# Designs tried in a protein design run: peptides against a protein of PDB entry 3B8E. Part 5

Target 1, 230 residues: chain A of PDB entry 3B8E
Amino acid sequence: PFLIFIIANIPLPLGTVTILCIDLGTDMVPAISLAYEQAESDIMKRQPRNPKTDKLVNEQLISMAYGQIGMIQALGGFFTYFVILAENGFLPIHLLGLRVNWDDRWINDVEDSYGQQWTYEQRKIVEFTCHTPFFVTIVVVQWADLVICKTRRNSVFQQGMKNKILIFGLFEETALAAFLSYCPGMGVALRMYPLKPTWWFCAFPYSLLIFVYDEVRKLIIRRRPGGWVE

## One batch from the design tools (peptide; aimed at target 1 E87 Q117 W118)

Design b1_p9_4_s3 (made by RFdiffusion4, then SolubleMPNN; from b1_p9_4, 8 letters changed)
Fold by OpenDDE base, seed 1:
Structure b1_p9_4_s3 (fold): chain B 230 residues (1-230), chain A 9 residues (1-9)
Amino acid sequence: as target 1 above (230 residues)
Amino acid sequence: RIVKPKIPL
């Protein structure tokens, strides 16, 4: 999100406060819950990692986590961002380069795609109104991320949903996201304005895509061991 | 190793 903000000079898609709420809030319990996951049925058939040659973070892990799944998550967040700004009169093409005038507090006549003028205060309300649904979009795609992380090779349907701590983590991160989004005073304290209930559904196609993508990947690995996909 | 994917910043 921040890289595109710099490169495309668009209004800030996701605030620093919302990033902190993800990294220190919604992601903590789900990440810890993975330590309580039951071992896959094949774990005792795998050779131990060589600590001298095998990196804990390898190119395959970086490619999967940041290059593949991370990009689908980012696309989901940006989709939500563009939809909200378009509903507020700012079409995606009009956002390119707009940051320069958008962030200038002395310019109170920034035009939208329909020629409506926006004060600095109105623009900042819309910007912060985008941050909360972007944050919620991240939480919804993180449901899929957590579920796909239960297994490396086996289908989630083979593993099952027996990890009660993981289930608790899914409810906790969702409840925390709802609390941060709808609690009175969060607009002043965190610049997190309430979102329409419909915005929760914007991420669902991307969450499903992440799940299906990983299940297909795992299916390929099971059918073709030692392939370039593994 | 399974690591939770992170959103690219």
Scores: peptide ipSAE 0.344, ipTM 0.911, DockQ to the pose 0.017
OpenDDE base, seeds 2, 3, 4, 5: peptide ipSAE 0.034, 0.030, 0.032, 0.030; ipTM 0.677, 0.699, 0.654, 0.663

Design b1_p9_4_s4 (made by RFdiffusion4, then SolubleMPNN; from b1_p9_4, 7 letters changed)
Fold by OpenDDE base, seed 3:
Structure b1_p9_4_s4 (fold): chain B 230 residues (1-230), chain A 9 residues (1-9)
Amino acid sequence: as target 1 above (230 residues)
Amino acid sequence: VRKPPVVEL
């Protein structure tokens, strides 16, 4: 998020503190899930034919899959951001380079894509209104990971442990999202304004996209065992 | 042109 904010000079899509909350809250669950997968793989007496290379390959595959899912999650967040701004008169093309004028407190006549003038205060309300749904979108997109993990060809036992850790993590993320979205003072502290319940649904197409992506990936792996998509 | 509804808080 922050890199695209710098590169594209768009209004800030997500606050730095909120990003830290995502990184600390959301990345722990995958890391724990991976640590348990490694522990279960070590308990499952398949001696890796070469413990150094086979662990490195598995870590690389997991890292790649996580990186790809993370990119789709970020795309979901940006989609929600662009939808909110477009519904508020700022089309995506108009946002490119707008940051300089957007963040200028003395410019109170910034035009939107429809020629409407926006005061600094009005612009900041819209910006901070984007922060919360961006975060919530990430959380809702992560719900797709629950379904992804259930559909992995892991043993019912492995699925059980992963499902518990993942369910716990998704609960924590959802509770954090609700807390950050609706706790009094979060608008001032974190620049996160409360959301209408309708914005929780904006991420659903991307959750579906992640599900479809994983099913296609699994289908490719099943058809070409040992392919680069593993 | 009506202001697009500021996402009503």
Scores: peptide ipSAE 0.026, ipTM 0.596, DockQ to the pose 0.119
OpenDDE base, seeds 1, 2, 4, 5: peptide ipSAE 0.019, 0.025, 0.024, 0.025; ipTM 0.587, 0.640, 0.610, 0.592; seed 1 fails the geometry check

Design b1_p9_5 (made by RFdiffusion4)
Pose (drawn by RFdiffusion4):
Structure b1_p9_5 (pose): chain A 230 residues (1-230), chain P 9 residues (1-9)
Amino acid sequence: as target 1 above (230 residues)
Amino acid sequence: PHHFPPHHF
């Protein structure tokens, strides 16, 4: 968000005070939950994991979580950003502009008068909104993530999907997300009431592609064991 | 798209 927020002055899609509410507020229990996920093979069958080569975090990881999924998620919440403006004052070709606040009203876009009314408001579309829908969209994509990372080489199919803990936290996350999105009050120091019917399902189209994606690779990694690029 | 009315004070 902030990166694009510079390349094309298209208003702060994700908020800072909003970031400190996902890794330190939303994905919390899920990250924990992952730990309770059980085995994946006869482990005591493998040579001790060397320490110099086989690391914990590496390209294999970063590339598949920063340069792969981290992107597909990105669009999703970024896509929702537009819909959150679109059904309000969409600028899919417009937008791209510094939105000052000492002016009050004097400008707008796409047949409007947004000002002191819609200036305290002009931002109520990202503050109380956009950030929020983007926020939720991120959680929404985090579902399939917290299931495509549940396994490392087996289809969630012929593999246990019985992580009682994860499941009851995947909801304890998705729910908190709503309570943090409709919390009558703190919503001030935070975001606002989204349109439940759709101001949620926006990233939903995406969460899928995620689950659908890596699910193939795993099954790709298999059919071809020695594997290639995968 | 949704259009909202202005308010008069």

Design b1_p9_5_s1 (made by RFdiffusion4, then SolubleMPNN; from b1_p9_5, 8 letters changed)
Fold by OpenDDE base, seed 2:
Order: structure tokens, then C-alpha cells, then sequence
Structure b1_p9_5_s1 (fold): chain B 230 residues (1-230), chain A 9 residues (1-9)
């Protein structure tokens, strides 16, 4: 997110504190869930495979899968950001290079894609209204990640929701998202304005995309044991 | 007519 902000010179999609809450709050539970999945999968492997080579391959595959999932998560957040700004008159193409004028407090006539003039205060309200739904989008996308992380090879439908760590992770992330979105003072403290419940649904297409991606990945692994995807 | 932020609850 921060790299695109620098390269494209767009209005800030996420506050620094919101980024920290994502990195520290939301990523910890998936990482723990993954560590337990890895341990369970290693215990179920009855034959002594070479523990050094199998661990390295497994770490590389996990890193690649999580890297790809993380890219889809970031795309989901940016999609929500662009939808919000477009609904408020700023089309994605118009946001390119707009940061300089957007962040200038003395410019009160920044035009949107429809020729409407925006004051500094109005622009900052719209910017801060993007922070909360971006965060919520990440959490909703991570619901799919937590569900798919339960097994490397089996469909979610085959294993069910029996992992207590996964259920705890879903609860913790949802509670954190609700707290940061709706607790009084979060707008002042974190620049996270309260979110209409309808915006929680903006992430669902990306959660579905991650789910489909992982099910296809797992299907390929099951059909081609020992391929580059395992 | 200035567009109002749509996300404010």
C-alpha cells in the first residue's frame, strides 16, 4: 500500500497506525494458524522424510502462497479505496499525481473528475473515510485466508471448521475490526471514521477470489503430487 | 451540488 502511495502519488489510502494494526493485529493470527497447520501436517506424515529438505520446500511454498494471497489482499484494499473515491467524485486516473494538491491545506479548490471543487477539510474527510473500509476489507479477505489455511491439500469442505485456532482468529480479527471502526474516539486517535455496515460487503468478491484461487491451487496439488505448487 | 462523503454513519 505505501509503495503505491509513493509511486503513484495518490491520496493516502491507509494511515500509519492502521497499517501497524494490520501488520501486527491481523497478520499474527494467520501466522500462528499456519504454524499449527504445518505442525499438524508434519505429524500426520508417517514416513521420515529428510526433515531439512521437506521443511525448506514447505517454507518456500507457504511463503509463495502467502505472498500471492497478500498481493490479492492489497488489491482488495485498493479496490475498496478506489470505489470510495470514485463514489465521491474522484476517478482512479484523476488520483494519479493528485497527492501534492490533496495534502496542501491552502488549496481549497481541488477539482474532482466532475469539476466539483473540494476544500482541504472535505478532502481529508474523504481520505479518512477510506482508512476504515480498507482495514475492514483486509479483515474480511483474511477470513478467507484463515479458512483456506486449515489444510494444504484438502478442500475447506472436506475438513470443516474444527480448528479452534482458526475460529479464535476469525473472532479476534472481527472484534478488532468492530472496535477500531465503531469505538468512540477512533476517528480522532486513528483517523478511522465509522463505517456503514454496507461497506463490509465490498470485500466479499475478493474473499471469494482468494477462496477460489486456493481451491484451484489445492486441486492442482492433488492432481499433480510433487509439482512446483507443492 | 458538492458530493458528501458516502461512508459517514
Amino acid sequence: as target 1 above (230 residues)
Amino acid sequence: IRKKPLIEV
Scores: peptide ipSAE 0.025, ipTM 0.636, DockQ to the pose 0.093
OpenDDE base, seeds 1, 3, 4, 5: peptide ipSAE 0.017, 0.022, 0.024, 0.024; ipTM 0.581, 0.604, 0.650, 0.650; seed 1 fails the geometry check

Design b1_p9_5_s2 (made by RFdiffusion4, then SolubleMPNN; from b1_p9_5, 8 letters changed)
Fold by OpenDDE base, seed 4:
Structure b1_p9_5_s2 (fold): chain B 230 residues (1-230), chain A 9 residues (1-9)
Amino acid sequence: as target 1 above (230 residues)
Amino acid sequence: VIKKPIIEI
């Protein structure tokens, strides 16, 4: 999120506190799940033929999986961000380079894609209104990623403790998202305005796209063992 | 230009 904010000079899609809540709340659950996976895999490991290379490959695969999940989450959040801004008159192309004028409190005539002028206050309302659904979208995308991760593994039975931690983490993420979205005062404290229930559904098409993409990827891998998509 | 209502999100 922050990298695209710097590179594209778009209005801030996600607040620092929401980023911190993602890093501390949502990223810990996958991390714990993978740490337990390494531990369970180490319990099941026949002596790795080369413990250094197999550990390095596993750490690289884990790091790549986390990096991919993080990119997918960011893309989901940005999708919701662009939908919200487009519905409020700011098309994605118009947002490029707009940050300088957007963040200037003295400019009260920032035009949207339809020639409508927006005051600084109106722009900040829309910006802060994007933070909550961006966060909720990340949580809903994480549900999809976690379901996909479950479906990637042939051994549903060996995941017993991991599945409990994963389910608990999903519950915590959902509870956190509900708390941040609906707790009184979050708009003042965190600049997260309350989300209409309809915006929760904005993430579902994206989660479906991720699911379809992963199923297509799995299908390609199954049909072409050794292809570039491994 | 009809101001699109700020969608109360």
Scores: peptide ipSAE 0.029, ipTM 0.670, DockQ to the pose 0.160
OpenDDE base, seeds 1, 2, 3, 5: peptide ipSAE 0.023, 0.020, 0.024, 0.016; ipTM 0.558, 0.609, 0.611, 0.533

Design b1_p9_5_s3 (made by RFdiffusion4, then SolubleMPNN; from b1_p9_5, 8 letters changed)
Fold by OpenDDE base, seed 2:
Structure b1_p9_5_s3 (fold): chain B 230 residues (1-230), chain A 9 residues (1-9)
Amino acid sequence: as target 1 above (230 residues)
Amino acid sequence: LIKKPLIKV
């Protein structure tokens, strides 16, 4: 998010404090919950790994898969951001380079894609209106990410949802997201304005995409043991 | 010019 903000000079899509709330608030309990995940049911069917010949966890492929998932998560957040700004008159192409004038408090006539003039106050309202839905989008895609992280090879449908701590983590991160989004004073404290419940659904296609992507990946691994996807 | 209303998200 921050790299695109610098490179494209777009209005700030996500506040720094909100990023900290994601990294330290919503991700911590889910990450701990993965430590309590049950061993994959197929591990018991595998012969003991030969420590000399069996490649350690192909850290590169796992890192690549997680990197790809992280990119999909970021794309989900940016999609929500661009939708909100487009609905308020700022098309994605018009946002390129707009930051300089957007952040200038003395410019009160910034034009949108339709020739409407926006005051500094109006621009900051719509900017901060993007922060909360972006944050919520990240939480919604994290549901999929957490669920797919339960297994390396088996489908989630094979593993099941037996980890009660993981289930608790999903509820906790969602409750925290709701708290940060709707608690009085969060607009002042975190620059997170309350959002309509409908914005929670904006991330669902991306959450589904992450889930399908990983299930297809795991299916390929199961069908081609020893392949490059492991 | 299409005026778009400010949408409160």
Scores: peptide ipSAE 0.031, ipTM 0.649, DockQ to the pose 0.126
OpenDDE base, seeds 1, 3, 4, 5: peptide ipSAE 0.024, 0.027, 0.025, 0.026; ipTM 0.612, 0.650, 0.643, 0.641; seed 1 fails the geometry check

Design b1_p9_5_s4 (made by RFdiffusion4, then SolubleMPNN; from b1_p9_5, 8 letters changed)
Fold by OpenDDE base, seed 3:
Formats: structure tokens, sequence, C-alpha cells
Structure b1_p9_5_s4 (fold): chain B 230 residues (1-230), chain A 9 residues (1-9)
């Protein structure tokens, strides 16, 4: 988020404090849940591997998969951000370079894509209203990430939702997202204004995309063991 | 130009 904010000079899509809440809050329990589930699945079925070579390969493959999923997650967040700004009169192309005027408190006549003037206060309301659904979008796409990371090769439908730690992780991250989104004072503390329940659904296409992507990846791995997709 | 209402988000 912050890199694109700097490079594209767009209005800030997600606050720095909110990013820290994602990295430290919503990602910790999921990461632990995945570590437990990988340990449980790997202990029962793997032939003795060479601990030096096979660990490095697995770490690289995991890192690449997480990197790709993380890119899709970021795309989901930015999609939600652009949808909200577009619904408020700011088309994506108009946001490029707008940050300088957007953040200037003395400019009260910033035009949107439709020629409507926006005061500084109105712009900041829209900006801070983007922070919450961006954050929630990340959580909703993380649901898919957690579900897919349960298995390396098997479909989720083959292995089922037996991991209680994963279910707890999904609940915890969702509860934290709801708390940060709707708790009084979060608009001041985190620059997160409350969002309508409808915005929770904006990420669902991306969660589905992540799920389908990983199921297809796993299907390819099952059909072609030792392929470049593994 | 009708202000796109700041939809109560």
Amino acid sequence: as target 1 above (230 residues)
Amino acid sequence: VRKVPLKEL
C-alpha cells in the first residue's frame, strides 16, 4: 500500500498504524495456525528428505506461493479502494498525482472526475473511509489464504476443515477486523471510519480467485508431480 | 452537479 502511495502519488489507501495492526494482529494467529497444520500434514506422509536441500526448496516454493498470494491480496485491497473512490466521484485515473492537492488543507476546491469540488474535510472523510474497507478486504482475502494453506497437494474438499486452530484463526482475525472497524474512537486513533456491511463483500471475488488459483495449482501438482508449479 | 452523496459508508 505505502509503496503505491509514494509511486503513484494517490491518496493514502491504508494508514501506517492500520498496516501495523494487520502485520502484528491479523497475521500472527494465521501464521501459527499454518505452521501447526503443515507440521501435522508433513509428519505423516513424507519420506525422509535430505534436510539441507529439500528444506531450502520447500522454503523457496512456500515463499513464492505466499508472494503470489500477497500480490492478489494487495490487488483486492486496491480494488476496494478504487471502487470506493470511484463511487465518491474519483475515478482511478484522476487519483494519479492527486495526493499533493488532496493532502493540502488550504485547497478546498479539489475537483473530482465529475467536476464536483471537495473541501479538505470532505476529502479526508473519504480517505479515512477507504482505510477500513481496505483493511477488511485484506482480512477477507486472508480467509481464502488460510483455507488454501491447509493443504500442500490435496484439495480442501478432500482434507476437510478439521483444523480447529485454523477455524480459531479465522474467527480471531474477523473479530479483530470487526473491532478495529466498529469500535468507537478508531476513526481518530487509526483513521478507520466504520463501514457498511456491504463492503465486506467487495473482497469476495478476490477470495474466490485465490481459492480457485490454489485449487488449480494443487490440481496441477497432483497431475504432474515434480513440475515447475510445485 | 449533484454531489455524489458521501454515501454513509
Scores: peptide ipSAE 0.022, ipTM 0.609, DockQ to the pose 0.132
OpenDDE base, seeds 1, 2, 4, 5: peptide ipSAE 0.019, 0.019, 0.019, 0.018; ipTM 0.569, 0.597, 0.595, 0.588

Design b1_p9_6 (made by RFdiffusion4)
Pose (drawn by RFdiffusion4):
Structure b1_p9_6 (pose): chain A 230 residues (1-230), chain P 9 residues (1-9)
Amino acid sequence: as target 1 above (230 residues)
Amino acid sequence: PVHPPPVHP
């Protein structure tokens, strides 16, 4: 968000005070949960994991979580950013502009008068909103992530999907998300009431592609064991 | 699209 927030002055989609609520507030229990996920093969069948080569974090990881999924997620929440403005003052060709606040009203876009009323408000579309819908969308994509990373080489199909812990936290996350999105009060130091019917399902179209994507690779990594680029 | 009405104090 902040990167694009510079390339094209299209208002702060994700908030800072909003970031410190996902890794340190949302994906918490899920990250923990992952730990309780059981085996994946006869482990005591493999040579000791060398320490110089086979690392923990590496390209194999970063490429598949920063340069792959980390992107598909990105669109999703970025897409919801527009819908959160679209059904309010969409600028899919407009927008791209410095939104000052000492002016008060004197400007707007797409047939409007947004000012002191819709200036304290002009932002209420990202503050109380957008950030929120983007926020939720991130959680919403984090579902399929917290299930495509549940396994490392087996389809969640012929593989246990019985991580009692994860599951009851995947909700204990998705729920908190709502409570943090409708919390009557603290919503001040935070975001605001989204339109439950849709101000959620925005990233939903995406969470899928995620689950659908890596699910194939895993099954791709298989049908061709020695594997190629995958 | 939804456009809330303005409130004039």

Design b1_p9_6_s1 (made by RFdiffusion4, then SolubleMPNN; from b1_p9_6, 4 letters changed)
Fold by OpenDDE base, seed 5:
Structure b1_p9_6_s1 (fold): chain B 230 residues (1-230), chain A 9 residues (1-9)
Amino acid sequence: as target 1 above (230 residues)
Amino acid sequence: LIRPPPVLP
């Protein structure tokens, strides 16, 4: 988020407070829940692997997959950001280079893509209104990420959702996201402004994409054992 | 595809 903010000089898409809420708030219980996941049902059917070569290869492949998933998550966040700003009159092309004037408190006549002027206060409200949906978007894509992390090879449909702690984690992170988004005073305390319910759905295509991507990956691994995708 | 926002009050 900060890299594109610096390179493109766009209004800040994600605040420091929202980042802290992701890192310390929503991700903790889900991460702990993975420690209680049951072993894959096929573990005893797997042939012995070479412990020196196969561990290193698997670690690299897992790292690559998580890197790719992380990129999809980031794209989901930015998509939500651009949608919200576009609905408020700022088309994506107009945001390029706008940060300098956007962050200047003495400029109260910043024009949107439709020629409407925005005061500094109005701009900050819409900016912080983007931070909260970006945060919520990350939570929604993390649903898929957490679910796919249940298995390395088996489909989630084969493994099932038996880990009650993981299910609790999904509800907890969602409830926390709703609390931070809609509790009175959060705008003042955390600069988190309330969301329209429609903005929760912006991440759903990306969450589905992550899920499908990983299920296809796992399917390839099952069909081609010993391939470079594992 | 994108509708203009309402005029600010």
Scores: peptide ipSAE 0.040, ipTM 0.703, DockQ to the pose 0.148
OpenDDE base, seeds 1, 2, 3, 4: peptide ipSAE 0.027, 0.031, 0.036, 0.033; ipTM 0.661, 0.689, 0.705, 0.705; seed 4 fails the geometry check

Design b1_p9_6_s2 (made by RFdiffusion4, then SolubleMPNN; from b1_p9_6, 5 letters changed)
Fold by OpenDDE base, seed 4:
Structure b1_p9_6_s2 (fold): chain B 230 residues (1-230), chain A 9 residues (1-9)
Amino acid sequence: as target 1 above (230 residues)
Amino acid sequence: VIKPPIVKP
């Protein structure tokens, strides 16, 4: 989020504190849960043919998968960000380069994509309104990511939600999201304004897509073991 | 073009 903020000069999608909350608060327990789930999953049930090479390959694949998950999460967050801003009159193309004027408190006539002028205060309200849904979007995407990462080959429907740590992690991150979204003072402390319940659903298409994608991927792997989709 | 309303949080 911060890199895109710098490169594209868009209004800040997510605050640094919120990013920290994601990294330390939401990602830590899920990461631990995934580490435990890997031990129980079908991944560990397969004895490595070559313990040295297969372990290294597996570690690299896992690392790559986590990197990809992080990118999908960021994309989901940005999707929500762009949706919110678009609904408020700022189309994505108009946001490019807008940061300089957006962050200038002396400019109170920043125009949106429809020629509506926005005061500094109004802009900051919208900006901080994006922070909470961005965070929530990350959490909602993480639900799917955690579920799909539980198994390498088996469908989530076959494996079930047996890992108590994973389940706990899902509840914890959801509780944290609710806390940050609705606890009084979060707007002042974290620049996260309260979230309308409707925004929780903004990420659902992404979560569904990655879920379906992974289920299809796993289905293909099951039907064609040793295929390129592994 | 109908200007979208400001969505207040």
Scores: peptide ipSAE 0.026, ipTM 0.648, DockQ to the pose 0.132
OpenDDE base, seeds 1, 2, 3, 5: peptide ipSAE 0.026, 0.026, 0.025, 0.022; ipTM 0.651, 0.633, 0.653, 0.619; seed 5 fails the geometry check

Design b1_p9_6_s3 (made by RFdiffusion4, then SolubleMPNN; from b1_p9_6, 5 letters changed)
Fold by OpenDDE base, seed 2:
Structure b1_p9_6_s3 (fold): chain B 230 residues (1-230), chain A 9 residues (1-9)
Amino acid sequence: as target 1 above (230 residues)
Amino acid sequence: VIRPPIVLP
C-alpha cells in the first residue's frame, strides 16, 4: 500500500496508525492460534523429508504463495479505496498525481473528475473515510488467510474447524475491527471515521477468491505429489 | 455530466 502511495502519488489510502492496528492488533491473536492447529492427517503417511532438498523448495513455494495471497489482500483494500473515492467523484485515473494538491491545506478548489471543487476539509473527510473501510477490508480477507493457513496440503473441509483458539481469534479480530471503527473518538485518535455497514461486504469477493485460490492450490498438490506448487 | 453527490460517510 505504501509503495503505491509513493509511486502513484495518490491520496493516502491507509493511515500509519491503522497499519499498526492491523499488524499488532488484529493479527497477533490469530497468529498465535495457528500454533495450536492440529497436525494434518497426511503427515503420518509421508516419508521423512530429506532435510537438504525438500525444506528449501517447500519454503520458497510457501513464501511465494503467501506473497501472492498478500497481493490479493492489498488489491482488496485498494478496490474498496477506489470505490469510495469514485462514489465521491474521484475516478481512479484522476487520483494519479493528485496527492500534492490533495494534501495542500491552502488549496480549497481541487476539482474532482466531474469538475466539482473540494475544500481541504472535505478532502480530508473523504480520505479518513477511506482508512476505516480499507482496514475492515483487510480484516475480512484475513479471515480467509487465517482459515487457509490451517493446512499446507489438506483441504480446510478435511481439516475442519476444531481449533477453538483459531475460532476465538476470528471473533476477536472482528470485534476489535468493529470497536476501532465505531467507538466514539476513534476519528480523532486514529483518524478512522465510522463506515456504513454495507462497506463490510466489499471485501467478501476477495476473501472468497483467496479461499478458492488456496483450495485449488492444495487440490493440485494432492493430485500431483512433488509438483512445483508444494 | 451527472455529478455524483458528495457522500459524507
Scores: peptide ipSAE 0.035, ipTM 0.698, DockQ to the pose 0.137
OpenDDE base, seeds 1, 3, 4, 5: peptide ipSAE 0.106, 0.030, 0.025, 0.030; ipTM 0.837, 0.690, 0.630, 0.662; seed 1 fails the geometry check

Design b1_p9_6_s4 (made by RFdiffusion4, then SolubleMPNN; from b1_p9_6, 5 letters changed)
Fold by OpenDDE base, seed 5:
Structure b1_p9_6_s4 (fold): chain B 230 residues (1-230), chain A 9 residues (1-9)
Amino acid sequence: as target 1 above (230 residues)
Amino acid sequence: VIKPPIVEP
């Protein structure tokens, strides 16, 4: 997200606090889930023909899959950001290069895509309103990721542990999202303004995309056992 | 449509 902010010179899509909440709040449960998946794969796999190479390949494949999911999550966040700004009069093309004037507190006549003038305060309200939906979008997309992690294993006992971790993760990230979105004073303290409930649905297409992506991946793995897509 | 901040300026 920060790289696109620098390259495109768009208004800041994700605040520092929101980034910290993603890194410390939402990413913890996926990391724990991954650690358990790795531990279970080591127990359930018959002795690998070559333990050193097969372990390295598996780690690389897992890392690549999570990297791809992370990219889809970021894409979902940016989609929500662009939709919110477009509904407030700023089309995506107009945002390119706008950051310099957007962040200047002395410019109170920044025009949107429809010729409406926006004060510095109005612009910052819209910007900070994007931060919370970006975070919420990531959470909603992570719901799909967590559900996908559940479907990979055949053991009833392991499914039970994964289900508890999954439920806990879904609860934690959703509770955090609700707290940051609706707790009084969060707009002032964290620059995260309250989100209308309708914006929770903006991420659903991307959650579906992740689900489809993983089902296609699983289908490819089943059709080509030993392929590089595991 | 973003809910305006509760804190009036």
Scores: peptide ipSAE 0.025, ipTM 0.544, DockQ to the pose 0.190
OpenDDE base, seeds 1, 2, 3, 4: peptide ipSAE 0.024, 0.023, 0.023, 0.023; ipTM 0.578, 0.603, 0.580, 0.593

Design b1_p9_7 (made by RFdiffusion4)
Pose (drawn by RFdiffusion4):
Structure b1_p9_7 (pose): chain A 230 residues (1-230), chain P 9 residues (1-9)
Amino acid sequence: as target 1 above (230 residues)
Amino acid sequence: FFHFPFFHF
């Protein structure tokens, strides 16, 4: 968000005070939960994991979580950012502008008068909103992530999907997300009431492609064991 | 699309 927030002055889609509420507030229990996920093969069948080569974090990881999924997620929440403005003052060709606040009203876009009224408000579309819908969309994409990373080489199909803990926390996350999105009060130091019917399902189209994506690769990694680029 | 009213002071 902040990166694009510079390349094209299109208003702060994700908030800072909003970031410190996902890794340190949302994906918490899920990250923990992952730990309780059981085996994946006859482990005591493999040579000891060398320490110099086979690391923990590496390209194999980063490329598949920063340069792959991290992106597909990105669109999703970024897409929701537009819809959150679209059904309010969409600028899919517009927007791209410094939104000052000492001016008060004197400007707007797409047939409007947004000012002191819709200036304290002009931002209530990202503050109480956008950030929120983007926020939730991130959680929403985090579902399939917290299931495509549940396994490392087996389809969630012929593999246990019985992580009692994860499941009851995948909700204990998605729920908190709502309570943090409708919390009558703290919503001040935070975001605001989104339109439950849709101000949620925005990223939903994406969470899928995620689950659908890596699910193939795993099955790709298999049908071709020695594997190629995958 | 959503249009919201203006407030009068």

Design b1_p9_7_s1 (made by RFdiffusion4, then SolubleMPNN; from b1_p9_7, 8 letters changed)
Fold by OpenDDE base, seed 2:
Structure b1_p9_7_s1 (fold): chain B 230 residues (1-230), chain A 9 residues (1-9)
Amino acid sequence: as target 1 above (230 residues)
Amino acid sequence: RRVIPKVEL
């Protein structure tokens, strides 16, 4: 997110506090879930394979999968950001290079894509309204991540939701998202304005995309053991 | 010019 903000000079898509809430709040339980699942999977499948090579392959696979999934998550967040700004008159192309004028408090006549002028205060309301939906989008796509992480090779449908840590993670992330979105004072304290329930649905296509991506990946692994996707 | 109503977020 931050790299695209610098390179494209767009209005800030995600606040620093919201980034911290993602990195510390939403990523902790997934990381713990992964650490436990990796430990359980490695314990149960220990036939005497060379522990160094099999661990390196598994770490590379996990790192690559998580890197790709993290990119899809970021794309989901940016999609929600662009939808919100487009609904408020700022088309994606118009946002390129707009940051300099957007962040200038003395410019009160910034035009949108339709020629409507926006005051500094109005722009900041829209900017801060993007922060909460971006966060919620990340949580909703992480539901898919938590579900798919449970298995390295099997479909989610084959293993079911037996991991208590996964269920706890889903609950914790959802509770945190609801708390940060709807608790009184969060707009002032965290610059996270409350969301209409409709914004939760903006993430669903990306959650489905992650799920389909992982199921296809797992299907390829099952059909071609020892292929490049392993 | 269609004034897109400012969506009250």
Scores: peptide ipSAE 0.029, ipTM 0.676, DockQ to the pose 0.104
OpenDDE base, seeds 1, 3, 4, 5: peptide ipSAE 0.018, 0.026, 0.030, 0.020; ipTM 0.566, 0.643, 0.659, 0.575; seeds 4, 5 fail the geometry check

